Peptides against a protein of PDB entry 1LOE. Designs and how they scored, part 83

Target 1, 181 residues: chain A of PDB entry 1LOE
Amino acid sequence: TETTSFSITKFGPDQQNLIFQGDGYTTKERLTLTKAVRNTVGRALYSSPIHIWDSKTGNVANFVTSFTFVIDAPNSYNVADGFTFFIAPVDTKPQTGGGYLGVFNSKDYDKTSQTVAVEFDTFYNTAWDPSNGDRHIGIDVNSIKSINTKSWKLQNGKEANVVIAFNAATNVLTVSLTYPN
Target 2, 181 residues: chain A of PDB entry 1LOE as posed
Amino acid sequence: TETTSFSITKFGPDQQNLIFQGDGYTTKERLTLTKAVRNTVGRALYSSPIHIWDSKTGNVANFVTSFTFVIDAPNSYNVADGFTFFIAPVDTKPQTGGGYLGVFNSKDYDKTSQTVAVEFDTFYNTAWDPSNGDRHIGIDVNSIKSINTKSWALQNGKEANVVIAFNAATNVLTVSLTYPN

## One batch from the design tools (peptide; made by RFdiffusion4, then SolubleMPNN)

Design b2_p22_6_s2 (from b2_p22_6, 8 letters changed)
Fold by OpenDDE base, seed 2:
Structure b2_p22_6_s2 (fold): chain B 181 residues (1-181), chain A 22 residues (1-22)
Amino acid sequence: as target 1 above (181 residues)
Amino acid sequence: FSATGNSRVDIVSLSGSSELTL
């Protein structure tokens, strides 16, 4: 069995186990993906490649990730597109910005993307988002158009706790989000 | 993680684990 584990409680100015892309950086012990400026993309990758699928056996890894995030929008009723937690090939680079969240390029399914993302989507894109217009959590497989979504109420400037777990035996990905305060 | 502009997005803490049976 191959195992990996890591924990980052404070993000340092030279966080060596992260790869920063675009406008992503660390400050005040946080990982800042983007500031409140237009037309930017910020990403951060865990620097150690993780063996999540074995081509010889066909086995897929179980995994659990937990994180706390804060979205601070200048206008709580007119916020940006949101962000993702994603899994992609090791050579992944920033993709289309705006509503594509820097991880996808199309609403059409593209298996060559090899990307799975959990989106925390705060902006309604009529071309692919749920028609109710709610801010939502989505599971994205090779497309910005989620295979499943659930409405989520953003608390602007507040810390949200997220747990994402994948069970390979059941092929089920679970996402939980809570605002403890 | 990935985000696009117009809102500040911070990650405050992060942990993870994986287990692959071969």
Scores: peptide ipSAE 0.662, ipTM 0.939, DockQ to the pose 0.930
Fold by OpenDDE base, seed 1:
Structure b2_p22_6_s2 (fold): chain B 181 residues (1-181), chain A 22 residues (1-22)
Amino acid sequence: as target 1 above (181 residues)
Amino acid sequence: FSATGNSRVDIVSLSGSSELTL
């Protein structure tokens, strides 16, 4: 069995195990994906490739990731667009901005994307988002159109704790989000 | 991680683990 683990409790100015793309950077010991500036994309990739699929056996890795995030919107009535945690090929580059969250380019299924994302979506896009208009967590497979969603209430400026786990035996991805305060 | 839009998005901490049976 191959195992991998990592932990980052403080993001330094020279964080070597991250690749920054677009506007992503570190400051004040945090990873800042975007500032309060319109029409930008910010991304950060874990720089060490993780073996999650074995071509010989077809086995897929079990994995668990946890993180704490803060969304600080200057206008609580207009919060766009959200962010993702995603898995993609090692040479992945920023994709379409706005409602595509810098990860996808279409609501149509595109197997060549080879991307799975958990979205924390703060903006309602009528073309693909759940019709109730709620901010939501979504599971996205090769498309910005989620295969499953759950309503989520943003607490502006507050820390949220997230756990994402994948069980390869059951092919079930679980996402939990809590606001401890 | 990837973010877009008009708000500040910070990641405060991050950890992960994986297990692949060969």
Scores: peptide ipSAE 0.748, ipTM 0.958, DockQ to the pose 0.939
Fold by OpenDDE base, seed 4:
Structure b2_p22_6_s2 (fold): chain B 181 residues (1-181), chain A 22 residues (1-22)
Amino acid sequence: as target 1 above (181 residues)
Amino acid sequence: FSATGNSRVDIVSLSGSSELTL
């Protein structure tokens, strides 16, 4: 069995186990993906490739990731666009911005994307988001149009705890989000 | 991680683990 584990409790200025893309950077011990008012894409990748699929056996890894995030919107009535946790090929580069969250280019299923994302989407895009207009968590497979979503109430400026787990035996991805305060 | 838009998005902490049976 091949195993990998890592933990980052403080993001330093020379965080060498991350690859920063677009406007992503570290400051004040946090990983900052985007800043307010900026029309940009900010990304950060774990720098070491993780073996999650074995071509010989076809086995897929079990994995668990846990993180704490904060979305701080200058105007709580105008919050765009959100962020993702995603898995993609090692040479992945920033994709389309705005509602595509920098990880996808289409609402059409595109197998060549080879990208799975959990989105924390704060902005309603009529063309693909759930019609109720709620901010939501979504599971995205090779498309910005989620295969499943659940409404999520953003607490502006508050820390949220997220756990994402994948069980290869059941092929089930679970996502939990809590505001501990 | 990837983010876009008009708000500040910070990741405060991160951990992960994986297990692949060969």
Scores: peptide ipSAE 0.744, ipTM 0.959, DockQ to the pose 0.943
Fold by OpenDDE base, seed 3:
Structure b2_p22_6_s2 (fold): chain B 181 residues (1-181), chain A 22 residues (1-22)
Amino acid sequence: as target 1 above (181 residues)
Amino acid sequence: FSATGNSRVDIVSLSGSSELTL
């Protein structure tokens, strides 16, 4: 069995195990994906490739990731666009178009992207988001159009705790989000 | 992680683990 684990409780100014893309950076012990500036993309990748799928056996890894995030919007009634936690090929590059969260480029299913994302989507895009218009958590497989969604109430400026777990035996991805305060 | 838009998005802490049976 191959295992990998990591923990970052405070993000340093030169966090060596992250690759920064776009406007992503670290400051004040946090990883800042975006500032409150329109039309920007910020990303950060774990620098070490993780063996998620083995081509010889076909086996997929079990994985669990936990993180705490804060969305701080200057205007609580106009919050765009959200963010993702995603898994993609090592040569993944930032994508344009705000509604695509810097990860995807189409609502059409594209298996060549080889990308799975959990989105925390704060902005309603009528072309692909759930029709109720709620801010939501979504599971995205090779498309910005989620295969499943759950409404989520953003608490502006507050820390949210997230756990994402994948069970390879059952092929089930679970996502939990809580505001402890 | 990836974000776009008009709001500040911070990741405060992060941990992860994986297990692949061969």
Scores: peptide ipSAE 0.740, ipTM 0.957, DockQ to the pose 0.937

Design b2_p22_6_s3 (from b2_p22_6, 8 letters changed)
Fold by OpenDDE base, seed 2:
Structure b2_p22_6_s3 (fold): chain B 181 residues (1-181), chain A 22 residues (1-22)
Amino acid sequence: as target 1 above (181 residues)
Amino acid sequence: FSATGNSRVDVVSLSGSSTLNL
């Protein structure tokens, strides 16, 4: 069995196990992906490649990821596009910004993307988002158009606790988000 | 992680684990 684990409780200025892309950086012990500026993309990658799928056996890894994030928008009722947690090939680079969250380039399924993302989407893009217009959590497989979504009420400026778990035996990805009181 | 646009997005903490049976 191959096992990988890591924990980052404080993001330092020289965080060695992260690769920063675009406007992503660390400050005040936080990872800041974007500031409140238009037309930017910020990304951060875990620097060590993780063996998540074995071509010889066909086995897929079980994984659990937990993180806390904050979205702080100048206008709580007119916020930006949101952010995402994603798994992609090791040479991944920033993709289309805006509603594509810097991770995808199309709403059409593209298996060559080899990208799975959990989006925390705060902006309604009529071309691909759920028609109810709700802010939502989405599971994105090779497309910005989610294969599954759930409405989510953003608490502007508040910390959200997220747990993402994948069970390889059942092929089920579970996402939970809570705002602790 | 990735984010775009007009909002400040911070990640406060992160942990993870994976297990691959071979």
Scores: peptide ipSAE 0.644, ipTM 0.937, DockQ to the pose 0.935
Fold by OpenDDE base, seed 3:
Structure b2_p22_6_s3 (fold): chain B 181 residues (1-181), chain A 22 residues (1-22)
Amino acid sequence: as target 1 above (181 residues)
Amino acid sequence: FSATGNSRVDVVSLSGSSTLNL
């Protein structure tokens, strides 16, 4: 069995196990993906490729990730698109178009992208988001159009605790989000 | 992680673990 694990409780100014893309950077012990600036994309990748699928056996890894994030919008009623946690090929690059969250480039299913994302979507895009217009958590497989969504109430400026787990035996991805305060 | 535009988005902490049976 191959096992990989890591923990970052404080993000340093030279965080060697992250690759920064676009406007992503670290400051004040946090990973800042974006500032409150229009038309920017910020990303950060774990620098070491993770063996999540073995071509010889066909086995897929079980994984769990836990993180805490904050969205702080100067105007709580004029919020950007949100953010994602994603898994993609090692050569993944930032994508343009805010509604695609910097990860995707189409609402059409594209198996060649080989990208799975959990979106924390704060902006309603009529073309692909759930018709109720709610801010939501979505599971995205090779498309910005989620295969499943759940309504989520953003607490502006508050820390949200997230756990994402994948069980390879059942092929089930679970996502939980809590605001502890 | 990825984010776009007008809101400040911070990640405060991160951990991960994976296990692959071979």
Scores: peptide ipSAE 0.632, ipTM 0.933, DockQ to the pose 0.918
Fold by OpenDDE base, seed 1:
Structure b2_p22_6_s3 (fold): chain B 181 residues (1-181), chain A 22 residues (1-22)
Amino acid sequence: as target 1 above (181 residues)
Amino acid sequence: FSATGNSRVDVVSLSGSSTLNL
């Protein structure tokens, strides 16, 4: 059995094992993906090698990831577009902005994307989002159109604690979000 | 991680663990 673990509690100016893309950067010990300016994309990739698939056996790793994030919108009634945790090929580059969250380019299933994302979507896009218009958590496989969603109430400016777990035996991805404050 | 839009988005902390059975 191969086990890998990591922890980042403070994001430094020369943070190792992160690749910054678009407007992503570190400041005040935080990873800042976007500022309060519209029409931007910010990304950060964890660059340490993690063996999550074994070609010899075909086995896929079980994994658990936890993180804390904050969305701070100048206007609580106009919050766009969202935040994602995603897994993609090592050479991944920023994709379409806006409602595509910098991770996808289409609502159509595209296997060549090779991308799985957990979205925390703050903006309703009629073409693919749940029809109730709620802000939501979504699981996205090779498409911005989620395979499953759950309504989520944004607490503007507050820290959200997230746990994402994948069980390889059942092929089930589990997401939890809590606001401790 | 990725974010888009008109708001400040920060990640405060991050951890992970993986187990691959061979």
Scores: peptide ipSAE 0.744, ipTM 0.957, DockQ to the pose 0.905
Fold by OpenDDE base, seed 4:
Structure b2_p22_6_s3 (fold): chain B 181 residues (1-181), chain A 22 residues (1-22)
Amino acid sequence: as target 1 above (181 residues)
Amino acid sequence: FSATGNSRVDVVSLSGSSTLNL
């Protein structure tokens, strides 16, 4: 069995186990992906490749990730575009911004993307988002158009605790989000 | 992680674990 684990409680200025892309950086012990300016993309990758699929056995890894994030919008009535946790090939680079969240390029399924994302989507894009217009959590597989969504109420400026777990035996990805305060 | 748009997005903490049976 191959096991990987890590924990980062404070993000330092010399955080060597992250790869920063776009506008992503660390400051004040936080990982800052975007600032309050339009038309930017910020990403950060865990720098060590993780063996999540074994070609010999076909086995897929079980994984759990937990994180706390904050979206702080200057105007709570105009919040764009969102935040994602994603898994992608090791050489992944920023993709299309805006509603594509810097992770995808199309609403069409593209297996070559090899990307799975959990989105915390704050902006309604008519072409692919749930028709009710709600902010939502989505599971995205090789497309910005989620395979499943659930309405989510953003608490502007508040810390959200997230747990994402994948059970390989059941092939089920679970996502939980809570605002503890 | 990735974020886009007009808001400040911070990650405050992160942990993870993975187990692959061989």
Scores: peptide ipSAE 0.721, ipTM 0.955, DockQ to the pose 0.955

Design b2_p22_6_s4 (from b2_p22_6, 9 letters changed)
Fold by OpenDDE base, seed 1:
Order: sequence, then C-alpha cells, then structure tokens
Structure b2_p22_6_s4 (fold): chain B 181 residues (1-181), chain A 22 residues (1-22)
Amino acid sequence: as target 1 above (181 residues)
Amino acid sequence: FSATGNSRVDIVSISGSSTLNL
C-alpha cells in the first residue's frame, strides 16, 4: 500500500510545495486565489504528484482532504464566481474563467480534461447550474455541469470547514461543509 | 484550487491523505 499525506496550516511567502498560477499567491499566511477584482483566474497546485491510479492493477486511491476557506465579497448581493478543489494531470494549466472557475471549458463532457472538481459556486449560470439559482456545492467530472449538487448558504467573510472524501471501493465522493459557531 | 470572480477567496489551511492498494 502506498500512502501519501500533506498538511499546510500556514501558507508562507515561499511555499515551495505549491505551484501558483494566474493571480494565486500567499499573503498573511493564507493562500489567496483571487482578490476582489473581477475577470481574473487564480490557481494553486500541490507540486508533488500523488499516485491516485495504478495502471498495473487498475486500483484507485482512497483519499480524504480537509480545508478551511473564506470568501470575502465586497458586495454580498453580487458574488462571483466561486472556487474549486480539483484533481487534474500534473501539467494542468488555467482554463476558462468566469463561471468555468478556471478549471473547465465546456458544459459538455470532455474526457480529455481528466479533471474532477468540487465546486463552491456562488454565481448562477443559467446554462448549466441548478435551476433554483442557489449557491451550491457541486461535483464536476470533466465538465462544469455538475453530476450532483447541494445548496449552500454562503456566510460572507466567515471561515468554512470542508471535508472531501473518496471511497474507491464504492466509487463515492462525499463533501461536507460547516461554518463553526 | 482554482477561483474566479469579483471576491477575495482565501484558503486558510489544508490537509489530506491518500491510500492506494497495490
């Protein structure tokens, strides 16, 4: 069995195990993906490749990740666009911005993307988002159009705790989000 | 992680683990 683990509790100015793309950077011990400026893309990648799939056996790794995030919107009534936690090939580059969250380019399924993302989507895009217009958590497989979604109430400026787990035996991805009280 | 739009998005901390049976 191969086991990999990682932990970053404070993001330093020279965080060497991250690759920053677009507007992503570290400041004040946080990883800042975007500032309060529209029409930008910010990404950060864990620089060490993680063995998720074994070509010899076909086995897929079980994994769990936990993180804390903050969205701070200058206008709580106009919050765009959200962010993702995603898994993609090691040479991944920023994709389409806006509602595509810098990770995808289409609502059509594209196997060449080789990308799985958990989206925390704050902006309603009529073409692919759930029709109720709610801010939502989504599971995206090779498409910005989620295979499953759950409504999520953004607390502007507050820390949210997220746990994402994948069970390879059942092929089930679970996501939980809480705002500590 | 990837973010877009008009709001500040910060990641405060992260941890994780993976296990691959061979």
Scores: peptide ipSAE 0.746, ipTM 0.958, DockQ to the pose 0.934
Fold by OpenDDE base, seed 4:
Structure b2_p22_6_s4 (fold): chain B 181 residues (1-181), chain A 22 residues (1-22)
Amino acid sequence: as target 1 above (181 residues)
Amino acid sequence: FSATGNSRVDIVSISGSSTLNL
């Protein structure tokens, strides 16, 4: 059994285990993906290799990830577009911006994407988002069109705690989000 | 992580673990 763990409680300017893409950077001990500017993509990748799939046995790793995020929108009535936590090939590059969250390029299923994302989507895109128009958490597999979603109420400027867990035996991904304060 | 749009998105902290049976 191979076990890997990591923890980053403060994002320093010398974070060697991160690859920054687009406008992503660290400041004030936080990882800032985007600032309050339109038409930007910001990404950060954990650069240390993690063995998620074993080609010999075909086994997939169980994993649990916890993180805290803040979305701070200058205008609470106009919040776009959200962000993702995603797993993709190590050489992944920024994809389409806007509603595609810099991770996907289409609402059509594309297995070549090899990307699984948990989206925290603050903007309603008519072409693929849930018809109720709610801000939502979504599970995205090789497409920006989520395979499952749940409504989520953004608390602007507040810290949210997220836990994402994958059970390889059951093939179930779980996501929880709480606002502790 | 990946974000787009008109808002500031910060990740404050992160931790994780994985277990792969061989």
Scores: peptide ipSAE 0.743, ipTM 0.958, DockQ to the pose 0.926
Fold by OpenDDE base, seed 2:
Structure b2_p22_6_s4 (fold): chain B 181 residues (1-181), chain A 22 residues (1-22)
Amino acid sequence: as target 1 above (181 residues)
Amino acid sequence: FSATGNSRVDIVSISGSSTLNL
């Protein structure tokens, strides 16, 4: 059995176990993916590769991750675009910005992407987002068009707690989000 | 993590674990 664990409670200025891409950086002990500036992409990767799938056995890892995030929009009624927690190949680079969240390039399924993302999507993109226009959590597999979504009410400037868990035996990914305050 | 757009997105903390049976 291979087990990996990690914990970052404060993000330092020289956080050694992260790879920063685009405009991602750390400040005031937080990981800032993007500022309130249009047309930017910010990413951060865990620097150590994690063995998620074993080609020899076909086994997939069970995993659980918990994190706290804040979205602070200058205009509470015009919030774009959101962010993702994602798993991708070790050489992953920033992809298309805007509604593609810097992770995907198409709404069409592309197995070569090898990317699974949980999106916290604050902006309605007519071409692929749920037709109700709600801000939502989505599970994205090789496409920005989510395989499943759930409406989510953003609390601008407030901390949200997220838990993402994957059970390999059942092939079920679960996501929970709460605002404790 | 990856973010885009016109809003500030901060990650405050993160933890996790994975277990792969071989």
Scores: peptide ipSAE 0.738, ipTM 0.957, DockQ to the pose 0.942
Fold by OpenDDE base, seed 3:
Structure b2_p22_6_s4 (fold): chain B 181 residues (1-181), chain A 22 residues (1-22)
Amino acid sequence: as target 1 above (181 residues)
Amino acid sequence: FSATGNSRVDIVSISGSSTLNL
């Protein structure tokens, strides 16, 4: 059995185990993906490839991740676009188009993307988002159009705790989000 | 992680583990 673990409780100014893309950076012990500036993309990748799928056996790894995030919008009524936690090939590159959250480039299923994302989507895109217009958590497989979504109420400027778990035996991905305060 | 748009998005902390049976 191969086991990989990581923990970053405070993000340093020279965080060696992260690869920064676009406008992503660290400051004040946090990882800042985007500032409150329109039309920007910010990403951060774990610098070491993780063995998620073994081609020889076909086995897929069990995976658990916990993180805390803050979205701080200067205008609580105009919050775009959200963010993702994603798994992608090592050569993944930032994508343009705000609604694609910097990860995807189409609502059409594209198996060559080989990308799975959990989106925390604060902006309604008519072409692919749930018709109720709610801010939502989504599970995205090779497309910005989620295979499943759940409404989520953003608390602007407050810390949210997230747990993402994948059980390889059952092929079930679970996502939980709580605001402790 | 990836974000776009007009709002500040911060990750405060993260941890994780992966277990692959071979």
Scores: peptide ipSAE 0.737, ipTM 0.957, DockQ to the pose 0.932

Design b2_p22_8_s1 (from b2_p22_8, 9 letters changed)
Fold by OpenDDE base, seed 5:
Structure b2_p22_8_s1 (fold): chain B 181 residues (1-181), chain A 22 residues (1-22)
Amino acid sequence: as target 1 above (181 residues)
Amino acid sequence: DITYNLSHTLSLEEFKDGVAEV
């Protein structure tokens, strides 16, 4: 068993172990993914490849990641598309922006994408989002159309604590989002 | 605290398609 771990409490301008793409940058010890401008994409990648699946042995790794995020929109009724946590190939590049969150290019399942994402989606896209129009947490596999969703009430400007875990024994991906009091 | 939970059991095919082999 091999374990790879990292922890970033404060983000610096020259933060090691991160590769910034698009509009991603650090300021005030925070990671900022986008400017307050439409059609911008910012991404941050962990610079060291993580071994999740060994094709020779068939071994699959467990993983747990935790982070805190803030969505701070000037108008709670006019919020951008949201953001994702994602796992993608080492040579991944920014994909389609807007409703595709810079991670996907299609609502159709595309195995060549090789991307798993957890979306925190704040904008209703009629073509693929749940018909109730709710902001939602979604699990995405090779498609912007989530395989499962949970309605989520955005608390604008407040910190949300997220834990994402994958259990290799059960193949269960779990997402927990908490707004602390 | 307000907590939201979401889980999904990935199929083997979904997992392999979604994660690059190493």
Scores: peptide ipSAE 0.507, ipTM 0.884, DockQ to the pose 0.904
Fold by OpenDDE base, seed 1:
Structure b2_p22_8_s1 (fold): chain B 181 residues (1-181), chain A 22 residues (1-22)
Amino acid sequence: as target 1 above (181 residues)
Amino acid sequence: DITYNLSHTLSLEEFKDGVAEV
């Protein structure tokens, strides 16, 4: 078995275990992915590769990750596009922005993407998002079109605590988002 | 507290195709 663990309590300007892409950077002990401007993509990657699935041995790893995020939009009635936690190949580069969240390029299933993402989607894209138009948490596999979603009420400017867990024995991916208080 | 939960059981195909091998 193999275990990879890391913890970052304060984000500094020189995070050696993170690779910043696009507009991603750190300031005030925060990881900032984008500024409140249009058409920006920022990403941060864990700098060390981790073994989640080994095709040779068939081994699958459990993982649990937790983080806190804040979406602080100037206009709570118009918030785009949200953000995502994702697992992708080690050489991953920023993909299409906007509704694709910088992680995907298509609503069609693309196995070459090799990307699993949990989206926190604040903008309704008619072409692929749930028809109810709700902001939502989504699980995305090789496509921006989620395989499963949960309606989610954004609390603008409030901290949300997220836990994402994968159980290798059951192949269950679980997401929990909590607004404390 | 307000908590939202979402779970999904990945198929074998989804897992192999979606989870990156390192």
Scores: peptide ipSAE 0.468, ipTM 0.825, DockQ to the pose 0.880
Fold by OpenDDE base, seed 4:
Structure b2_p22_8_s1 (fold): chain B 181 residues (1-181), chain A 22 residues (1-22)
Amino acid sequence: as target 1 above (181 residues)
Amino acid sequence: DITYNLSHTLSLEEFKDGVAEV
């Protein structure tokens, strides 16, 4: 089984392997996905397409990705909607912003979306988020309504190390988020 | 370190619907 691994640890202004959409840009070695304005959408795509599922052979690839993110907010209780890592068709375009994280358009399952995402959701949307209102990590398949979630306490301004892996043999998608000491 | 883990076994339908055919 083919395995694809990629890690993003630094975002330079001349990042060659990223395609920016919307308000996304790089500065100070960081990728900024949103401007400090209402309902903005910023996205960055890996410029090289990855073959995850070969419909002809049925083969599924393993993949592992790692990255570090920081959420800066005026305070830990006043944050935007968060962000997401996603896998989508090569011709993907920004979708609905805000609570939809620029990746989805509905809480209804839409197979035509062909999008798998890991959300780091910092805002409670009553219509689809877990009822406890916690900030959370979510796994999303063709819907902004996560198929599984994990409560997560945001550490404002702190770097979080993320590893997302898919095991093709077991079809298990795993997410690990660590705030290192 | 503070670590959060989340995992999910994708169903066949979820997987095929969720990833682009290549």
Scores: peptide ipSAE 0.495, ipTM 0.856, DockQ to the pose 0.869
Fold by OpenDDE base, seed 2:
Structure b2_p22_8_s1 (fold): chain B 181 residues (1-181), chain A 22 residues (1-22)
Amino acid sequence: as target 1 above (181 residues)
Amino acid sequence: DITYNLSHTLSLEEFKDGVAEV
């Protein structure tokens, strides 16, 4: 089984292999997706398409990605929608609906989206988010309404190390978020 | 360290629907 692996630890202003969409840009070795306000959309795409699924053979590839992010908001209780890592068709375009993290456009399952995403959601959208109101990590398949979630306590301004992996043998998507001591 | 883990087993249909062929 083919394995695709990529890791991004630096986001300089001249970061290679990234295509920016919307409000996304890089400065001071950081990728800034959006300002700390709601209803803004910023995205960055890996410029080299990865072969994940072959419809003819049915073969599925493993993939692993790692990155570090920081959410820095003036008030830890008043933050934007969050951000998402996603896999989508190469011609994907930002979605502009608030709360959809620039990726989705409905809480209803829509196979035409062809998108799998990991959300790091910092704003409670009553229409689709877990009812406990917790900030959360979510796995999204063709819908902003996550198929699985994990409550997550945001540490404002702290670096979070993320590893996202897909095991093709088991079809398990795993997300690990670590705040180092 | 504080670590959060989340996993999900994608069904074949979910995978085919959710991942475009490239």
Scores: peptide ipSAE 0.456, ipTM 0.805, DockQ to the pose 0.879

